# Peptides against a protein of PDB entry 3T6J: the designs that were tried, part 40

Target 1, 375 residues: chain A of PDB entry 3T6J
Amino acid sequence: PIVESYIGFIESYRDPFGSRGEFEGFVAVVNKAMSAKFERLVASAEQLLKELPWPPTFEKDKFLTPDFTSLDVLTFAGSGIPAGINIPNYDDLRQTEGFKNVSLGNVLAVAYATQREKLTFLEEDDKDLYILWKGPSFDVQVGLHELLGHGSGKLFVQDEKGAFNFDQETVINPETGEQIQSWYRSGETWDSKFSTIASSYEECRAESVGLYLCLHPQVLEIFGFEGADAEDVIYVNWLNMVRAGLLALEFYTPEAFNWRQAHMQARFVILRVLLEAGEGLVTITPTTGSDGRPDARVRLDRSKIRSVGKPALERFLRRLQVLKSTGDVAGGRALYEGYATVTDAPPECFLTLRDTVLLRKESRKLIVQPNTRLE
Target 2, 372 residues: chain A of PDB entry 3T6J as posed
Amino acid sequence: PIVESYIGFIESYRDPFGSRGEFEGFVAVVNKAMSAKFERLVASAEQLLKELPWPPTFEKDKFLTPDFTSLDVLTFAGSGIPAGINIPNYDDLRQTEGFKNVSLGNVLAVAYREKLTFLEEDDKDLYILWKGPSFDVQVGLHALLGHGSGKLFVQDEKGAFNFDQETVINPETGEQIQSWYRSGETWDSKFSTIASSYEECRAESVGLYLCLHPQVLEIFGFEGADAEDVIYVNWLNMVRAGLLALEFYTPEAFNWRQAHMQARFVILRVLLEAGEGLVTITPTTGSDGRPDARVRLDRSKIRSVGKPALERFLRRLQVLKSTGDVAGGRALYEGYATVTDAPPECFLTLRDTVLLRKESRKLIVQPNTRLE

## One batch from the design tools (peptide; aimed at target 1 V142)

Design b2_p17_2_s4 (made by RFdiffusion4, then SolubleMPNN; from b2_p17_2, 10 letters changed)
Fold by OpenDDE base, seed 2:
Formats: sequence, C-alpha cells, structure tokens
Structure b2_p17_2_s4 (fold): chain B 375 residues (1-375), chain A 17 residues (1-17)
Amino acid sequence: as target 1 above (375 residues)
Amino acid sequence: ALTHLAGGEPLPVVRAP
C-alpha cells in the first residue's frame, strides 16, 4: 500500500489567538478508490473556483493544481482526529506554491455509524434519509471544504517594496463599489490580523463554500450522484449543517461569552444566516421527548434551498471573502461576532435551546486505531 | 486547516490492545 505521514506543529485551533500550532502526527494508507473521486474534483477545481460568489480579482491570479488524497489513518497522535485537512495554513504559500488536501476516509466512515434511535433533533421523516446519505454528503462537503473552501480566495498584499499584488486603479470592492482601501502589509497574516476569530471565521467560509458549491450539478456528478440521489445528497448536506448549528450550542460557554470549538461556532453562524433568510427555510421547534424531558426538531424545507438558502449564503459568503481579502478586521469582526452572538432572545431562544442540546448530548464517539494484516 | 465531523470536537483515538 501507499503510505503517507504527517508530523509537526501545524494546527492552531487550540491557541486563543490562532497563532501557535499544536503538535500533531499520523501515519495513513492511501485509499485508491476514494482518492479517484477527489482527483476528479481537482480536475474541475479551476472551473469550480469561478462559480464562487466573488470577482476573479478576489481569487487566485493563477490556479495551482493541488494534491488531494483519501487516507485511512492507522495511527494518529494529537488532541483529536479530523475528517479532512488542507495544508499549508499560510495563505501566501497557498497562493504562490499551492496546497495539499486529504480526506481521512476511515474517520468519515465513523460518521456513518449512526443508530436511528439515538439520532437527535431530526424529524422522523428525515431520519432514514439522513442515515442513508450522511456519509456520502459529508464526503462531498469535506472535499469542497478543503479544496475550494480553504483553497480559495486571494489576500490583497503590499510587499516590503511597496508593490501591490492587485491593480489599485481597476479592482473594485463588490460590496462598496469603491476601490480597495485596505490590504495586508508586509509581515501581516490572516491569523495575525483576525486573531481570536481567524480560525472560526475561516472554517465558516470553508463550510459555506461547501454548502454553496454542492448545489452545482458537476460536483454531484463527480461524486457519482445523479437525479434524485443528487438532490437527496444536497438536502442531507444542508440538513446536517443546520443540525450541526444547533449541536454547536454545546460548545458555547455563556458565563464566559466564548466558544470552545471553532468549527462548531462556524456552523452556528451558518445556522444564524440561514434562519435570517426566513421564508420557512429553517425551523427549530422545541418539543417534548418520549421521556417527558425537553427536546427539539430541526426542519429544512428542501424546496427553498436554492430559492432562499443559496442567495442568503451567497451574500454572506461574498462578504466573508471580501473582508478577508481586504484585511478589514473591524468589518469582519462586526459581521462574524454578530452572527456568533448567543442570546435567549425570541423566537429562537438559543440559550434555552442550549439546555436542551446539553440534555440530549450523545456519547462521545471513539476511533480505535486499526491494524494491518498481510493476506 | 481542518474539517471535523458535525457531532462536535475531533474524535479521540484509542489503541486496540
């Protein structure tokens, strides 16, 4: 088998300022069959980047073909195992040298092991569909999240010599209609400027890219889904995201007004965006469980994903990218923290819902390190 | 940059005996 390894101080999620990397390492085996799907996604990446809701001037000047591999992890050393990885984490290197993506296939397989009776916060009519398509939809989401989420967008930079990587006279900010008024100076990075919100903000952007682009027929075709199956994969992907936004409340600490997990904060923000879109797209209903204790149900109207959800997400995602590209920390913080705020205001009453989420908390899933055998 | 499962935090890894 083809073996890949990964080691170093790489991910900064556990640093409150998003700067210091945690030591991580793994050894994995390439899954050739699953890697073939991601190779097809890579082959379409340059075209799919053009489908993102920002001008070409806010995208990479030159497309650099990335690597994408599905891996079955044999050994993992770190605080926890992810489902996907995009490296390097340096935006300048991503723009000039390229990047690598991996999907941890056997980690994704754990997501498939959901018992229907333990599945929380879904309507009964959605449970079987969710169980069937959760895995495949998450493969799509991870692929898009890594390749076209983390792998997309341009930072506007002025180098040490005063030269810009964009034409100041011709590039227009699509949100303001004006010339670009802010950028990254020499030595400034995404993490250094956006600091406490950098990790979660970037995860929110990447997750939003996944939701947005999974609506593209070519994406579903690459993963082998057509017709009704493609529509079900889309539906379950969006449903999984809005459900995750509710589950995210577990990771909010009201007493400290802070989030303990960047990805879950990002998913809560997306939930807020989709709730704000209104028109019955997303509904969260408090209920009473069979045990007589508080419960909740999340409903997503499938028929409104493209008509209501996509436009809302498009506008939000464009704003995220424009603020990131221009290094507008004040604007970015105002936008992101606004959606990340958790109150008990009606109609959602998120703090009350948090109590329900905590009450219905599932047992933590574990991955047992596999062994290999010669046959 | 990472993606985690929708259930929450990264999954803990244990070694089989």
Scores: peptide ipSAE 0.246, ipTM 0.827, DockQ to the pose 0.385
OpenDDE base, seeds 1, 3, 4, 5: peptide ipSAE 0.039, 0.050, 0.069, 0.039; ipTM 0.688, 0.699, 0.709, 0.687; seeds 1, 3, 4, 5 fail the geometry check

Design b2_p17_3 (made by RFdiffusion4)
Pose (drawn by RFdiffusion4):
Structure b2_p17_3 (pose): chain A 372 residues (1-112, 116-375), chain P 17 residues (1-17)
Amino acid sequence: as target 2 above (372 residues)
Amino acid sequence: SVTFGADPAFYDPDVYH
């Protein structure tokens, strides 16, 4: 459509429980030139789902070209203006017929060297160069194969299923599936507090995982002297964001104030656990004399160590999502999402530095439409 | 004359689902 639109109580992020949605609405025009560079990603999108750490039976049944667009926003009502979105928020529809992927083009044009804190003098160079371009990649993947992948196991009214039980097996356990989503049950209704952050974490993780693929970069025109940087800046940005996320964590209430930032911190912790000197957090000192930190990500160890930690992670997340296992999901997540002062990082002590170097986000003014 | 519009919003770099 020339004009793209949508509205309702949709994103559930701000409900302390995680079920009730916050009202919003948007009207934006579809840009053509930048969209083809996405519809390409849609065309070859089919294969990639099978590259995911879980078997094809643990994935949605068919596939689709649901849609991927680039929208110049006219009116976005509500609290915020996301860079990209995958909707409608009803999973059943995501699997049965389809969903849509939205990359807002003109919001980007808005959001783009001393404020590059927690990086090194190198790094921020590659950051300034490849952040913008890589942003499209990460968004594309986050939206398309982030939430585009995965399958829910639901018990329909009768004792039957939405799938064949005897032929499905859990790779982690080896048994046959003993858990699932029963009638009326949904992602938010079960995982609740964690559902948003957990699902987002999975999407971003798949983001990096497939951001390691030559084909996707060929789609975005990255290869050779190019294919490096973008991938690096992407991962580096992920780990840095994992650091900045401490600001949005409330230690007193042992509570996270956001899904994305928490998820990002979780991915950071998983990478730190992979160890092998791949990632480091140094309690340095800024030129101003105050405290500071430098995030060190060894790029040569990206495929040898980091990738395994990813696909093992995604495999577990997805496995627990399909069977709808809350116990495992939480135990696996809230354990990763835990914030403490234990070394050799001391996140409780780092958080202060994160707050000192903290940033306040900008404001996006919007135009109106007058009727003549 | 009637004018349709919306209040400004804070930038959010996140991708929703």

Design b2_p17_3_s1 (made by RFdiffusion4, then SolubleMPNN; from b2_p17_3, 11 letters changed)
Fold by OpenDDE base, seed 5:
Structure b2_p17_3_s1 (fold): chain B 375 residues (1-375), chain A 17 residues (1-17)
Amino acid sequence: as target 1 above (375 residues)
Amino acid sequence: PVVLGVPPVPLDLDVWR
């Protein structure tokens, strides 16, 4: 088998300022079959990047073909194990040197252990589809998230010599219609500028890219889905995201006005964006469970994903990217924290819903190292 | 079977609970 490993100070999710890496390492075996799908995605990446909702001037100047591999993890040392990885975590290096994408395939398999009767917050009519397609849809999401999410977008930079990596006279901010007014100066990084929101903001951007691009027929084709199956994968991917946004409330601490998990905060933000879109796209309904205690149901109207959801996500995603590219921390923080705010305001009453989420909380699944044997 | 002695860890992406 092909063995891959990495070790070092990698992820900064546990740093409140999003900068200091936690020591992490893994040893894994390449899953050749699943890696082949990701290689097809890589082969289409340059074309798919053009489908993202920002001008080419806000995309990387030169496409560098990355590696993308599916791995079965044998050992993982760290505080948390992800489903996917995009490294290095330095945007400047990603732009100039490239990056590597990894899907942790056997981590994703943990999701398959969910029993229908324990699946919370979904309508009964959606549960079977969700169970059937959650795995495949998540493969799609992880691939897009890592490769075209984290792997996309340009940072506008002025180097130590005063040179810009963009034409100040011709590049236009698509949100303002004006020339570029801000950028990263020498020594400034994504994490240093955006600090406390950097990790979650970037995860939100990546997740949004996944949702947005999974609507593209070529993406589904790459993963082997067509026709009704493709539509179901799309639906379940979006449904999973809005459900995750509700589940995310577990990781909010009201007393501290703080989020404890960057990805879940990101998913809550996406939920808020899609709720704001209105028109019946997403509905969260408080209910009473069979035990007589509070419950809730999330509904996503699949017929409105393209007509309502996509445009809303497009606008939001473009704003995320523009603010990131220009290093506009004030604007970025205002946008992101606005959507990340949890109140008990009607109609959603998120703090009340949080109580419901906590009440219905399932035990966290644990990942245990696989046993290996010689055959 | 070979066991590497890695303790169980919670899933970082808690989307599947």
Scores: peptide ipSAE 0.084, ipTM 0.632, DockQ to the pose 0.286
OpenDDE base, seeds 1, 2, 3, 4: peptide ipSAE 0.114, 0.059, 0.084, 0.134; ipTM 0.689, 0.674, 0.680, 0.671; seeds 1, 2, 3, 4 fail the geometry check

Design b2_p17_3_s2 (made by RFdiffusion4, then SolubleMPNN; from b2_p17_3, 11 letters changed)
Fold by OpenDDE base, seed 4:
Structure b2_p17_3_s2 (fold): chain B 375 residues (1-375), chain A 17 residues (1-17)
Amino acid sequence: as target 1 above (375 residues)
Amino acid sequence: PVVLGVPPVPLDTTVWH
């Protein structure tokens, strides 16, 4: 089999400042059949990048065709096993040298395992649909998240010689209508500049790209979904995200005002954005479970995804990108921390909901290292 | 970056559980 591996100080999720990498390594084998799906997405990546809600001047100057491979993990040494990877983690390298995407297929398979009786916080009429399309929707989301999420956007940089990687006279900030007034200086990176919010912010951007672009018919076609199936995949993908935003509360520590998981924080932020959009798009309703104890239900109005959800996400995603590109830490922090704040204010009462989430939590899954054999 | 990780926490760490 074709073997893939990497090793080093790669991911910084465990660093409060988002800068120091954790030592990590894996060995995996290529799943050729599954890789073919993502290769089709790569073939359309250049066109799909144009669908993102920022000007071309905020996108990478040159499209660099990345690799996208599905991997079956044999050994993973680290604090956690991801389902998808985009490397390198330096945006400047991504935009100048390129990047690689991987889907950890056997990890995804574990993540797909959901029993109906253990599925929390969904309406009964959504559960079967959710179970049916969760796996396929994850494939779509992971592909978009890695390839077009992490793989998109440009950082404005002034190098050590004073040269800019953008035209200061012609590039306009779409949010302000003015010329670019901030950028990354020599030696500054995304992580060094945005520090405590960098990891979660970037994950939020990538997740938002997934939700936004999954609405594009070409994306669903690439993954083999048409007609009603495509609409169901879209619905379940969005439903999964808003549910994840609720589940995210498990990873918030109120006493420390701290998020313990960057991806879950990101999903909570997205939930907040979609709740803010209003108009009945997302509803979280506290309920009483069959056991007489607190429960909750998340409802997503599928008919409002395009009319209400997409515009809200578009505006938010554009702001994320513009603030990232311009190195506007003050603006970025204000935006992101605003949505990441967890209070017990009505109508949502998130701290109360957190108690419900904790009450309904399931046991942590254990990942067992597989073996290979000759047949 | 990576997505859908299983962090080392006592609680359920499955992203979409």
Scores: peptide ipSAE 0.023, ipTM 0.631, DockQ to the pose 0.081
OpenDDE base, seeds 1, 2, 3, 5: peptide ipSAE 0.019, 0.021, 0.019, 0.019; ipTM 0.626, 0.634, 0.631, 0.619; seeds 2, 5 fail the geometry check

Design b2_p17_3_s3 (made by RFdiffusion4, then SolubleMPNN; from b2_p17_3, 12 letters changed)
Fold by OpenDDE base, seed 3:
Structure b2_p17_3_s3 (fold): chain B 375 residues (1-375), chain A 17 residues (1-17)
Amino acid sequence: as target 1 above (375 residues)
Amino acid sequence: PVVIGVPPVPLDLTVAG
């Protein structure tokens, strides 16, 4: 349809336990031109799923071709407007019944509008490139995040009759080399088991899929990028993510040791993973701004994305998926909370950096709901 | 829906009517 909408209790980000949905609703119009790129991505999705860093036994048994549409939102009721959506939120239904993806195109357009002089935490040499490719790179990221992030992976389940959706004798955990020792039992869901970390953990997995797969030439080709342009899109996508990880500190509350935004927590985790990779891949340097007050710069070494970044992200992403598939809450929590911990330990001194982030904080952007006109 | 994170920048969007 050219007009799409939904309404109801959809997202659970405001529930501390990640279970109870917030009431949302939107009305949007299809953007046919932008939808064409996502349709091409859908056409390649089954093959791209095979590029993800886990065994086929941890991937869905059958690919169900989803819809993917770019939408211009006319009205949105909720606490925040997403850039992209994958529905339904139930993994079992995604595996058996299929799913739908949408990109909120005009929301993305607002996000792309940034004045160079207000662009924080980037090297001067990167600012023009960032401004030029932020939009295109984000389109790539959204597509991958929704379709191949949220749309990937298998949950191991034992149903109410005791039957497994996997072969217990032959499926091997790639991290341990052992048979599968845990799974979801009847009545257990992703959200019910992983609870407080479920939303952020899943967002982290999806964002990681985006970064990982954007390195694949076929992905960039689908979006119309080749040669130097493709490499710039990749660079800016990764740069945007590491910058976002720094910006994420705004949403951490030290006094309560908690995060107020699941997606930003996820981005901080990814930053920590890439920092841990070392070898000069990512560098955060405290500086002094022109106003004499604290500032910072994030640098990403382009030449190390594939050699250092990709392997680090591959290992991390595989661990995320394996722990998710097996319902290993203890392992998953240990992994994720470890990377999500914010301290003032050197060399990063993240709590100190948080002060800098807050100092350089920009006003929250507002989206004024549009009208349609006939010309 | 599983939502892609709020746009990297801006971090969050507020709807104004």
Scores: peptide ipSAE 0.024, ipTM 0.643, DockQ to the pose 0.074
OpenDDE base, seeds 1, 2, 4, 5: peptide ipSAE 0.024, 0.022, 0.025, 0.020; ipTM 0.643, 0.657, 0.651, 0.643; seeds 1, 2, 4, 5 fail the geometry check

Design b2_p17_3_s4 (made by RFdiffusion4, then SolubleMPNN; from b2_p17_3, 12 letters changed)
Fold by OpenDDE base, seed 4:
Structure b2_p17_3_s4 (fold): chain B 375 residues (1-375), chain A 17 residues (1-17)
Amino acid sequence: as target 1 above (375 residues)
Amino acid sequence: PVVLGVPPVPLDLTVWG
């Protein structure tokens, strides 16, 4: 088998300041069949990047073809196992030297095994569809998240010699209509500037890219979905995200006003964005379960994904990117922390919903080292 | 197989399940 590995101080999710990497390492085997699908996505990446909701001036100057591989993990040393990775983590290196994407296929498979009777917070009519398309939708989301999420966007930089990597006279901020007024100085990085929100903010951007681009027919075609199947995959992908936003409340600590998981915080933010869009796109309804205890239902109106959801996500995603590109920490923090705030204000009453989420919480899954064998 | 225990953080996208 083809073996891949990496080791080092790589991910900074456990650093409150988003800068210090945690030591981790893995050994994995290449899944050739799944890797082939991601290679097709890579082949279309340059064109798909143009579909993102920011001007080309906010995208990488030159497309660098990345590698994308699906891996089956044999061993992972670290505090948590990701479903996908994009390395290196330095945005400046990503835009100048390129990057590598990895999907941890057998890690994703752990999430695929869902028992219908244990599936929480969905309408009964959605459960069968959700179970059917959960796996395929995850493949789409992970591919987009890593390749076109983490792999997209440009940081505006002034180097040590005072030179800019953008034309100060011609590049316009699409949000303000003005010239670029802020950028990264020499030695400044995404993590160093955005610090406490950097990890979750970037995950939110990547997840949003996934939702936004999964609406593109070419994306679904690459993954082998057409017609009604493609529409169902889209629906389930969006449904997964809004459900995840509710589930995310498990990882919020009210007493400390903080989040314990960057990706879940990101998903909560996306939920808030889509709720703000209104027009019946997303509805969270408190209910009473069959056991007489509190429950909840998440509804996503399929017919409003393109008409209401896409525009809302477009605006939000563009703002995320513009603030990231310009190094506008004040603006970025205001935007992101605003959506990440958890209160008990009506109509959602998120703190109350959190109690429901905790009540319906599933047991934590154990990660067990897999075995390999010759067949 | 070796049981490594429960990680302090959930899996990335697998937490949707």
Scores: peptide ipSAE 0.027, ipTM 0.645, DockQ to the pose 0.177; fails the geometry check
OpenDDE base, seeds 1, 2, 3, 5: peptide ipSAE 0.021, 0.020, 0.021, 0.019; ipTM 0.659, 0.649, 0.658, 0.633; seeds 1, 2, 3, 5 fail the geometry check

Design b2_p17_4 (made by RFdiffusion4)
Pose (drawn by RFdiffusion4):
Structure b2_p17_4 (pose): chain A 372 residues (1-112, 116-375), chain P 17 residues (1-17)
Amino acid sequence: as target 2 above (372 residues)
Amino acid sequence: PPPSAVESFVDVNYEEY
């Protein structure tokens, strides 16, 4: 459509429980030139789902070209203006017929070297160069194969299923599936507090995982003297964001104040656990003399160590999502999402530095439409 | 009417999708 639109109580992020949605609406025009560079990604999107750490039976039954667009925003009502979105928020529809992927083009043109804190003098160079371009990749993947992948196991009214039980097996356990989503049950209704952050983490993680693929970069025009940097800046940005996320964590209440930032911190911790000197957090000192930190990500070890930690992580997340296992999900997540002062990082002590170097986001003013 | 202002979910340092 020339004009793209949508509205309702949709994104559930701000419900302390995680079920009730917050009202919003948007009207934006579809840009053509930048969309083809996405519709490409849609065309070859089919294969990639099978590159995911879980078997094809643990994935959605068919596939689709649901849609991927680039929208110049006219009116976005509500609290915020996301860079990209995958909707409608009803999973059943995501699997049965389809969903949509939205990359807002003109919001980006808004959001783009001393404020590059927690990096090194190198790094921020590659950051300034490849941040913008890599942003499209990470968004595309986050939206398309982030939430586009995965399958829910639901018990229909009768004792039957939405799938064949005897032929489905859990790779982690080896048994046959003993858990699932029953009638009326949904992602938010079960995982609740964690559902948003957990699902977002899975999407981002698939973002990096498939951001390691030559083909996607060929779609975005990255290869050779190119294919490096963008991937690096992407991962580096992920780990740095995992550091900045401490600001949005409330230690007193032992509570996270956001899904995305918490999920980023979790991915950071998983990478730190992979160890092998791949990632480091150094309690340095800024030129101003105050405290500071430098995030160190060894790029040569990306495929040899970090990727395994990823596909093992995605495999577990997805496995627990399909069967709807909350116990495992939480135990696997809230454990990773835990914030403590234990070394050799001391996140409780780092958080202060994160707050000192903290940033306050900008404001986006919007135009109106007068009737003549 | 005057234009409205909304917090940005996208920044160099912070991103939300």

Design b2_p17_4_s1 (made by RFdiffusion4, then SolubleMPNN; from b2_p17_4, 7 letters changed)
Fold by OpenDDE base, seed 4:
Structure b2_p17_4_s1 (fold): chain B 375 residues (1-375), chain A 17 residues (1-17)
Amino acid sequence: as target 1 above (375 residues)
Amino acid sequence: PPPTVVESQVSENYTEF
């Protein structure tokens, strides 16, 4: 088998300031069969990057074809096992030297396991569809998240010699219509500037890319979905995200006004964006469970994903990227923390919903590492 | 191959799906 590994100080999720990496490592075996889908995605990456809602000037100057491999993890030493990885985590290196993507295939397979009777917060008529398509939709989401999420966008930089990596005279900020007024100076990084929101913000951007691009027929075709199946995969992917946004409340600590999980915070932000879009796209309804205790239902209007959801996400995603590219920490923080704020304000009453989420909380999965043998 | 999954009450410091 083809073995891949990495070790080192890689992910900074456990650093409140998003700067210091946690030491981790894995050893994995390449899953050749599953890697084929991701290779097809890579083959379309350059074109798909153009579908993202920012000008080419905010995208990498040179497309660097990345590797994308599905891995069956044998051992993972770290505080958490991801579904996918995009490395290196330094944006400057990603845009100048390239990057590698991996999908932890056997981890995803574990994540796909869902028992209908334990599936919370969905309408009954959505449960079977959700169970059927959660796995495939998650494959799509992870692929897009890593390759075209983390693998997209450009940081505007002025180097130590005063040279810019963009044309100050011609590049226009699509949000303001003006020339670029801020950038990263020598020694400044994404993490150093955006600090406490950096990790979650980037995850939010990547998740948003996944939702946005999964609407593209070419993406679904790459993963082998057409017609009604493709639409179901799209629906379930979006439904999973909005449900995740509700589930995310578990990881919010009201007393400290902080989030304990970057990805879940990101998913809550996306939920807030889609709720803000209105028009009945997303509805969270408090209910009473069969046990007489509080419950809730998340509904996503399939017919409004493209008409309402996509434009809202497009605008939001563009803003995320523009603020990231320009190093506009004040604007970025205002935007992101605004959506990440959890209050009990109507109509959503998120703090009350959090109580419901905690009440309905199921046990987490503990992943036990596999083994291999000669046969 | 897929890992074995067991139920756990441990939360927070883990990637969520």
Scores: peptide ipSAE 0.027, ipTM 0.630, DockQ to the pose 0.208
OpenDDE base, seeds 1, 2, 3, 5: peptide ipSAE 0.024, 0.024, 0.025, 0.027; ipTM 0.613, 0.587, 0.588, 0.559

Design b2_p17_4_s2 (made by RFdiffusion4, then SolubleMPNN; from b2_p17_4, 6 letters changed)
Fold by OpenDDE base, seed 5:
Structure b2_p17_4_s2 (fold): chain B 375 residues (1-375), chain A 17 residues (1-17)
Amino acid sequence: as target 1 above (375 residues)
Amino acid sequence: PPPTVVESQVSENYFEY
């Protein structure tokens, strides 16, 4: 078997300022079959990057082909085991030196296990599709999230010598129609500038890239889906995201007005974006469960994903990228925190929904790391 | 290899929802 490992102060989710890494390490074995799919995605990455909703001037000048591997984890030391990893977590290095993508396949496999009777907040007619396609849709989402999410976008930088990595005279901000007015100075990084929102903001951008690009037929083809299957994978991927946005409320602390999980905050933000799109795309309906207690249902209109969802996500994703590229912390914080606010305002009444989410919360899966054996 | 799954009151994972 091919063994991979990584060790170091890598993830910064435990740092309130998003800068200081937590010690993390894993040892894993390469899953060759799944890795092959990711390699096909890598082969198409340069072309797919052009489909992202920002001008080429806001994309990396040169595409650096990364490694992308699916790994089965043998041991993981850290506060939490992720499903996917993009390293290093230094955007300045990602711009110039490249990056590596990893999918922790057997971790994902655990997340795939869903009992129909325990599946909350979905319409009954969606449950079977969700169960069937959750796994495959996760593979698609993780691949896009890591490779084309975290792996995309340019940071505008002025180096220590005063030179810019962009043409100040010709590059136009697509949101303002004006020349670029802000950038990263020497020594400034994504995390240092955006600080408390950096991790969640970046996860939101990456998740949004996944949803946006999964609509492309070539992506689904890479993963082996065509026709009705491809459409079902797309539907379930989007459905999973909006459901996750509701589930995310578990990780909000109203008393402190803060989020305890960066990815879940990101997913809630996406839910808010798609709700704002309106036109019946996403509907959250409070209900009463069979036990007589509060419940809820999330409905996603499949027929409106492309017509309503995609344009809304496009606009939002472009704004995320532009604000990131220009180092506009004030604008970025205003945008992101605006969508990340949780109130009890109608029609959604998210604080009330949070109570429902907590009420319906079930025991979580604890991952116990395996031993190897001879067969 | 697949990990062993045990019921727990709290857990944190990328796609654990």
Scores: peptide ipSAE 0.038, ipTM 0.609, DockQ to the pose 0.229
OpenDDE base, seeds 1, 2, 3, 4: peptide ipSAE 0.034, 0.033, 0.037, 0.053; ipTM 0.623, 0.593, 0.614, 0.625; seeds 2, 3, 4 fail the geometry check

